# Ledger of designs, part 189: peptides against a protein of PDB entry 4CIC

Target 1, 148 residues: chain A of PDB entry 4CIC
Amino acid sequence: KVSTKGHYGVQAMFDLAQHFGEGPVSLKSIAERQGLSEPYLEQLIAVLRKAGLVKSVRGAQGGYILAREPRDIKVGDIIRVLEGPIAPVESVSQDDPEHSLKFDFSVTKSVWEKVKKSIEEVLDSITLADMLKDAEEAQMAQGYMYYI
Target 2, 147 residues: chain B of PDB entry 4CIC
Amino acid sequence: KVSTKGHYGVQAMFDLAQHFGEGPVSLKSIAERQGLSEPYLEQLIAVLRKAGLVKSVRGAQGGYILAREPRDIKVGDIIRVLEGPIAPVESVSQDDPEHSLKFDFSVTKSVWEKVKKSIEEVLDSITLADMLKDAEEAQMAQGYMYY

## One batch from the design tools (peptide; made by RFdiffusion4, then SolubleMPNN)

Design b2_p26_2_s4 (from b2_p26_2, 23 letters changed)
Fold by OpenDDE base, seed 5:
Structure b2_p26_2_s4 (fold): chain B 148 residues (1-148), chain C 147 residues (1-147), chain A 26 residues (1-26)
Amino acid sequence: as target 1 above (148 residues)
Amino acid sequence: as target 2 above (147 residues)
Amino acid sequence: SELQKKIQEEKEKKYLEKLNGWSFDL
């Protein structure tokens, strides 16, 4: 599951991607466009900045920018920064020493590891640039529906 | 994230698969082998039974069996029964009318729909029979490390 | 009013809790 933190983190990063090259964006403007609380966004941005995905710009027209090009930021990178390693199952304590339990635990763990790997592959296949492209395509499709 | 409910549900179903054809298994024996509480397992089994994945057998040697062969039960079937539809994002209420928010919502939603589809494909590709086979292979590999 | 601030903080907290409740438990 992507937590709300992951979800809104991706939204905030996507907003910064839409404004990439236009200069620094204020947290207030991101919050307004994305329907986020400014205090919540401050917490997300602090984590993303510490991870080197976002850069702070100082000044009266200060704010935040992507630290990398949209094509160089995967959704998986954002999620790993905000949530840590994608773990499908909370580690049930390995501490029960009986050999039989360890084996069944190994097989069920393998299922969840396959799920994990699949999620990681999907999230690592999507960049902010891909999301921008999908946005442009959807906007064009809406534009065409208003002209029909 | 598979909830604890999904995780333990798959463990309980896998235990029943290991004993498939041996007759009914008591909840107590499943609980002991899988490190589960019996009351928790009762709740899981009730849901799985209602969904037709498990059958109750009555009598002194009563208990539970798989209602289908292990090859005919996907991990995805177990998860959908216990947790419902695999939804990556809880549906953020569509009710905020501002068009701009809807679009950004659409793109981010598409990312999560891709994740959902990938999870469903993986979980629907794994049967209890595949898990049994993986178990046998792992047991053989352990046996070979002792030689 | 302080009461309005508390009501707003509680709404924001409930909103954040609803948000945080959207754990994608994959």
Scores: peptide ipSAE 0.123, ipTM 0.757, DockQ to the pose 0.124; fails the geometry check
Fold by OpenDDE base, seed 2:
Structure b2_p26_2_s4 (fold): chain B 148 residues (1-148), chain C 147 residues (1-147), chain A 26 residues (1-26)
Amino acid sequence: as target 1 above (148 residues)
Amino acid sequence: as target 2 above (147 residues)
Amino acid sequence: SELQKKIQEEKEKKYLEKLNGWSFDL
């Protein structure tokens, strides 16, 4: 499961990819376009900035930009920054060490490791550039449906 | 995310697979072998029984058995019964409906659908019989390290 | 005591509620 944090983080990064090369985008404009809470987006952007995926630009046209080209940012990179390592099994919160997954059953662990690997392969196969291309193809397909 | 419910559900079903053909297994014995809370296991078994993956046997040797052969139960079947449909995105807890994923952005949705499909393919490729075979191979490999 | 039994039942209930609230992020 990608958390809401991962989901909205990918949406925010995709919005920044759509505006890549146009200059800095305000958090307000991202929040409005993506249907996100601006305070929540501020928290996401703070994490993404600290990880070096986003840059803040200061000035009258201040805002945020991608720190790398869309082709150099995988969906997997965004998820790892926001969620940490892709874990098929939730690490029990440190607050109840008595109910930590005490039983590391090797065969069950191997099932979850296979799931983890599959998720990583998918998320690492998709870049923000691939998402941009998919969006363009979807818009072109919609444009053709209005002409028939 | 496979919840603790999914994780422990697969463990409990695997324990029942290891005892398949030996007759009914008590919840207490599964709980002891798998390191599970017996009350928690009762809740899991109730769901698995309702879905027709487990049968209850009554009598002095009463307990639970797999309702099907281990080869006819996929890990994906267990997860779908316990968690519902595999969702790549965590559904926000019902407590904040205002933060529901309101914006169904098509491209972002397609990413999660690809993740979902990949998870489903993995979980549907693994049966309880495959898990039994993997356990036997692991035990044989450990046995050879001692000689 | 009955009070200790209720405290234990409430702990078990809260524990089960926590376990049901844990989603393993796939």
Scores: peptide ipSAE 0.098, ipTM 0.756, DockQ to the pose 0.082; fails the geometry check
Fold by OpenDDE base, seed 1:
Structure b2_p26_2_s4 (fold): chain B 148 residues (1-148), chain C 147 residues (1-147), chain A 26 residues (1-26)
Amino acid sequence: as target 1 above (148 residues)
Amino acid sequence: as target 2 above (147 residues)
Amino acid sequence: SELQKKIQEEKEKKYLEKLNGWSFDL
């Protein structure tokens, strides 16, 4: 499961992608459009900025922009920044060392590694540019449904 | 991430698959081999039994068996029984109804649906029989490394 | 003792709550 942090992080990055080339966007305007609290969005943007996915622009018309073009940002890049490495199984080993998976059954581990690889491949196959295209296609499809 | 419930559920089902055709296995013996607490395993087995993946055998040599052949049980079947539908995003909607994802942006939802589908395809492509085969191949490979 | 049994049952309950609280966080 992508955490709420990953989900809202992708939404915030997608909002910045929709405004890419139009100049800096305020956190307030992103928060309003994405239905996020401004304080929560500040925390997300701080992490994304530190990772070099977002840039802060200073001035009266200041705000945030994508640090790269939408085609150069994968969904997997956003998720790895916000959540860390995609792990299919939470390593129980950290919290209870006595009930640490003594039998790291190589076979059960291999199942979870296959799941991990599949998730990584999907998330690394989708860019913010792909998401923009999908949004445009969905809007066109809705526009055609109003004319029928 | 697969929950610990899903992880240990797959381990317990795999242990039952390794003993398939040998008769009923006690929860104690599964717990010992898989490094699980017996009370935790009882809860997992109760859910798996209710879902028809495991059968209880009564008697002095009673215990549990797989309800189907290992080839007829997918890892995805075990996970869906233990964890419910594979959802790639935790629906935040349960804990904060006011911050419910009002903008279920069709596009962000579609990303998560693609992830979901990919996970389901992987888990539904692996049976307990495939896991048994992988274990045998791994044991043979280790046996050959000792020579 | 009954106290040790209760402590063990509470540890098991907390462990199970942790295990159940570990949602499928992919």
Scores: peptide ipSAE 0.117, ipTM 0.746, DockQ to the pose 0.082; fails the geometry check
Fold by OpenDDE base, seed 3:
Structure b2_p26_2_s4 (fold): chain B 148 residues (1-148), chain C 147 residues (1-147), chain A 26 residues (1-26)
Amino acid sequence: as target 1 above (148 residues)
Amino acid sequence: as target 2 above (147 residues)
Amino acid sequence: SELQKKIQEEKEKKYLEKLNGWSFDL
């Protein structure tokens, strides 16, 4: 499950990728384009900035930029920063050590590890640059449908 | 996300697969072997039974059996019954209709659809029979480490 | 006693609520 936090985090990072090289983008402008509340976006950006995925620029034209090129940021990097490690099964191990999953049936664990690996492989295979390319291709395909 | 419900549902179904062909298994015995509460297992089994993955047998030696052979039950079938459709993103659409994901950015949606597809492919590639085989191989490997 | 039964029912309810609240983060 990707949380709302992960989902909106990827949207905000994608918006910053679309403006990469154009200079700093205001949180207000990102919030408006992505349909996010500005206070919620401030919380996301604070986490992303602390993780070094985003930089703040100060001044009259201040705002935020990607800290790296879009090709150097995986979707998996964004998700791991916002949600932590992709865990298929939240290890119940922390709260109730007595009812800790004693029957970590090696077989059932293996199923969830396979799912985890598959999710990680997908998210680590997609960069913000790949998302930009997919968006351009989709816009071109829509543009061609209007010229026919 | 596989919920605790999905996780324990797969465990309970795997226990029933291990006893497939031996006759009905009591909920108490499944609960004891899987470290589950019997009341929780009753809720899981009720859902699995309604979905036709499990059958109840009545009588003094009554209990539950798999409704199909272990090879004919995918892990994905169990998860879909217990949790519904595998959704990569909880559609925020239910609780806050005003902040509904209006910007279903086709691109971000595509990322989550790729994740969904990948999860479905994995879970639909694993049967209870595959899990039984993996368990036997693991037991053999452990047995060989003791010789 | 009826009180012990209610205490047990509340414990079972809280236990079930915990089990249902455990989302395995896939």
Scores: peptide ipSAE 0.102, ipTM 0.752, DockQ to the pose 0.067; fails the geometry check

Design b2_p26_4_s1 (from b2_p26_4, 15 letters changed)
Fold by OpenDDE base, seed 2:
Structure b2_p26_4_s1 (fold): chain B 148 residues (1-148), chain C 147 residues (1-147), chain A 26 residues (1-26)
Amino acid sequence: as target 1 above (148 residues)
Amino acid sequence: as target 2 above (147 residues)
Amino acid sequence: AEEFFKKEGDAITLADGEEYLFERAR
């Protein structure tokens, strides 16, 4: 599951990837392009910056840039920063000693661990560079549809 | 992400699978074994019953049974019933016409669609019969550690 | 801060209101 925070975080990082190499991008411009509130984006960017995925540039042309190349940022890295580790199912507090039937939910836990692993594998297989490529391919496909 | 509802729903369905062929199981007995509140389990079972995954049996030995064999119930089926379709990222309401920058979030959407598909594939690959087998294997492994 | 994250449909929403069994990393 991707939270709104994760979704918009990936969207903001993708916007920064689209402008990678063009210099710093203002939060205002990202917010406008991505349909995000600037205050919300500030919170996201603060977390991403603290994690070292984004750099702040000061000055009149100040703003934010990716801290690494788009190929070196996985979607999984962004999600882990924003959402934390895709946590395994918390073991429901073992603390009620009286109902001793510790049904070892090991089997149900293993199902969720498989789901977690699958999500991690997918998100770790996609970089911001892959997303840029997909965007370019989509734009080319749209361009061809207008010429036909 | 699995909700508490999805988790406990799968747990309750797994309990019913462990007792499949033994006749109806009372909600009380499921709740006790699975560490669930009976009222919460009643809500889950009501949804599962409505979806045709569980059958209610009336009488003194009444309770619930799986409506299908454990091999014919995927974890994905249980989750879809309890949580609904693993919704793709609902496109944030397109309805604000003025901000015409339809940034076609097609690319970001495609990422989440890939995640969704992966989750569905995993959950649809696991049946209650597979879970029963895994439980038996785990019990055998524990038995060997005590000897 | 907690209230705002409740409303907007979590994209891969398994059910809205129920605590995700996934530990929020504290």
Scores: peptide ipSAE 0.021, ipTM 0.774, DockQ to the pose 0.116; fails the geometry check
Fold by OpenDDE base, seed 4:
Structure b2_p26_4_s1 (fold): chain B 148 residues (1-148), chain C 147 residues (1-147), chain A 26 residues (1-26)
Amino acid sequence: as target 1 above (148 residues)
Amino acid sequence: as target 2 above (147 residues)
Amino acid sequence: AEEFFKKEGDAITLADGEEYLFERAR
């Protein structure tokens, strides 16, 4: 599973992408739209800001904006910032070095590395711009269902 | 991350695959070779047996065997048995049904479904027979480095 | 034995398992 942190982080970044070019968005407004706890969102945004994915704007109309265009932010970039490297297996390697040397461990490790690579490829293939496009297409499809 | 349960479950099943056709393997011997706690392995094997991936053999030379040939057991089958369906996101849907109806939730959900599908495709593409082959190739490669 | 298996429905997570293990071990 993607952690709650990764999930909500992608939601918050997607909300900022929907408002890209409209100016700064308040954390309160993001929290309300996405159904997130504002304190939790503050923590997420702090990490994303430190990583340079989000910028803070000061002033009465202050808030947050994407630091880059939606097409230049991959879902994989967001996940790596929030959760660190995508690791499919806990590093069992630290506690028992003798286990890491077993031949069977090498083969099983290769399975999980293939899973990791596959996840990374998927997440790196999806940008916030792709998500915006998917949202527009879904909205159009729903609009057609209400008019029929 | 794959849970410790999934990881060790695949290791235990792979050990049984290495001994496939040689007769029943004791849990103790699997635990020793794979460096697993025997009590933990007993729990894993109980689940795998109930799912029909492993058979128990009774008697003085009793133990466990694969219930099917290594080529007929996918890593994905093992993971689904031990961990259930591969779910990339915790079902946030149960606690707040109103959140599940938000348009943004639909788009983000589709991202995680793509991840899920990709994981399933990888795990379903790897059999215990493929792992055995990879092990043989790695052993040959190590043997050539020592000469 | 059954209770231990129900709790660790640890789906393949993208996150470093340390945080998930720490929250469930409390």
Scores: peptide ipSAE 0.019, ipTM 0.768, DockQ to the pose 0.304; fails the geometry check
Fold by OpenDDE base, seed 5:
Structure b2_p26_4_s1 (fold): chain B 148 residues (1-148), chain C 147 residues (1-147), chain A 26 residues (1-26)
Amino acid sequence: as target 1 above (148 residues)
Amino acid sequence: as target 2 above (147 residues)
Amino acid sequence: AEEFFKKEGDAITLADGEEYLFERAR
């Protein structure tokens, strides 16, 4: 499962991608559109800003913008910033040296490493630009369904 | 992250696979080898048994065995039994009808569905027999490093 | 606030089986 933090972080970044080039977007407007509490969004945006994915703009029309083009931001980048490294299993193996069946732990670990690699490959294959394109295609498909 | 339940469940099932054909294995012996508490393992095994992945054998040499051959048990089968369907995002959308900002949760949902599919494909591609083979190959590689 | 985010900072967790157990028990 993607954490609530990762999920909402991707939503907030996607909202900023939809407004890319239109100037700064207020946290209030993002929160309203994405169904998020403004205080929660402030915390997410603070992390994303520190990671250099988002920029703060000051002024009367201040707010936030993407720090990079949507094509240069992978979903994997957002998730790594918010959740840290994609770790399928917390290595329980650090503390007890005596249970020396190191070998069986290696095989199960390899399964989870394969899962990790697969998740990373998927999330690194999807950019905010890909998400924008998918949204446009979905809107066009819905528009055509109302014209039929 | 795989839940502790899923992780330990796969470990316990792999232990049973290593002993497949040798007869019933006691929960105590599995717990000792896998570094699990016996009470926790009892709960896991109860679920796996109900799902038909494990069989209980009664008697003085009683214990548990795999209900199927290691080649017929996918890691995905174990995870689905213990954790349920691989769901990447809990759909927050069920309970509060008022925050029906039906904004296109479809796009973000599609990302998570792709992740789900990828996880399922990986876990369904790995059997307990594949894990046994990987363990044997790793043992051979270690053996060759010492000669 | 920071401590709450540390606990919920579950990395891409395949469903913590514990939360699923609580929701299925309702």
Scores: peptide ipSAE 0.018, ipTM 0.766, DockQ to the pose 0.087; fails the geometry check
Fold by OpenDDE base, seed 1:
Structure b2_p26_4_s1 (fold): chain B 148 residues (1-148), chain C 147 residues (1-147), chain A 26 residues (1-26)
Amino acid sequence: as target 1 above (148 residues)
Amino acid sequence: as target 2 above (147 residues)
Amino acid sequence: AEEFFKKEGDAITLADGEEYLFERAR
């Protein structure tokens, strides 16, 4: 499960990707289109902006834009910014200082590290450009179903 | 993140795998070796037993054993039993019945489905026998570092 | 015991304490 924060963060970034090159988008319009709480979206965008994934544009036509092209933003980049590093397997053993010296080869830890690595690989393999392409393909498939 | 339940469940099943063929193991001994609360382990073992991954042996030398060979138990099987199916991306849209008719091609949903699939593939690729092998290899590597 | 992934419901959670959108198919 991606956290609600990660999910909505990717959704908001995807909305900005759909409007990339069209100029600044207001938070209100993103919130309305994506079904997000505007106050919650403000918090997400603040974090994403601080991380340099989003830019704020000032003025009457102000709003937000992607700071990079959709092809240069991985889903993994968004998740790492919002949620931090996909949690290192914090071995429960960190709380027991006496057991710290045993090479806590937790075979169980290695399983979760493999899971983590797999998640990272997937999220780093998907860009906002890939998501845009998938959306276009889905829209075309729907269009063909309406004409048949 | 695997839940604490999943983590400790795999740990307990791995302990049973290490003792596979040696007869029944007491919950107390598993709890002590794995650093688990015995009452918590009892709850986990009850679920695993009900799912047919563990057998209870009665008597003075009673306890628990794996119901199948370590090679026939995937980590994914343990996780599915303890946590249920690795959740389908439930779209938040299920609570809005009016939007239910839009083929909610949530491109975002497809991302999480890919993540889910990847996790399932990893967990289904690892058996308790693979974990035993990894433990043996690590023990050998440590033995070589002591020499 | 640090929850590796909080499973709130049937979905694997990436972060502690957040509602994860993966509900169990009841």
Scores: peptide ipSAE 0.020, ipTM 0.769, DockQ to the pose 0.158; fails the geometry check

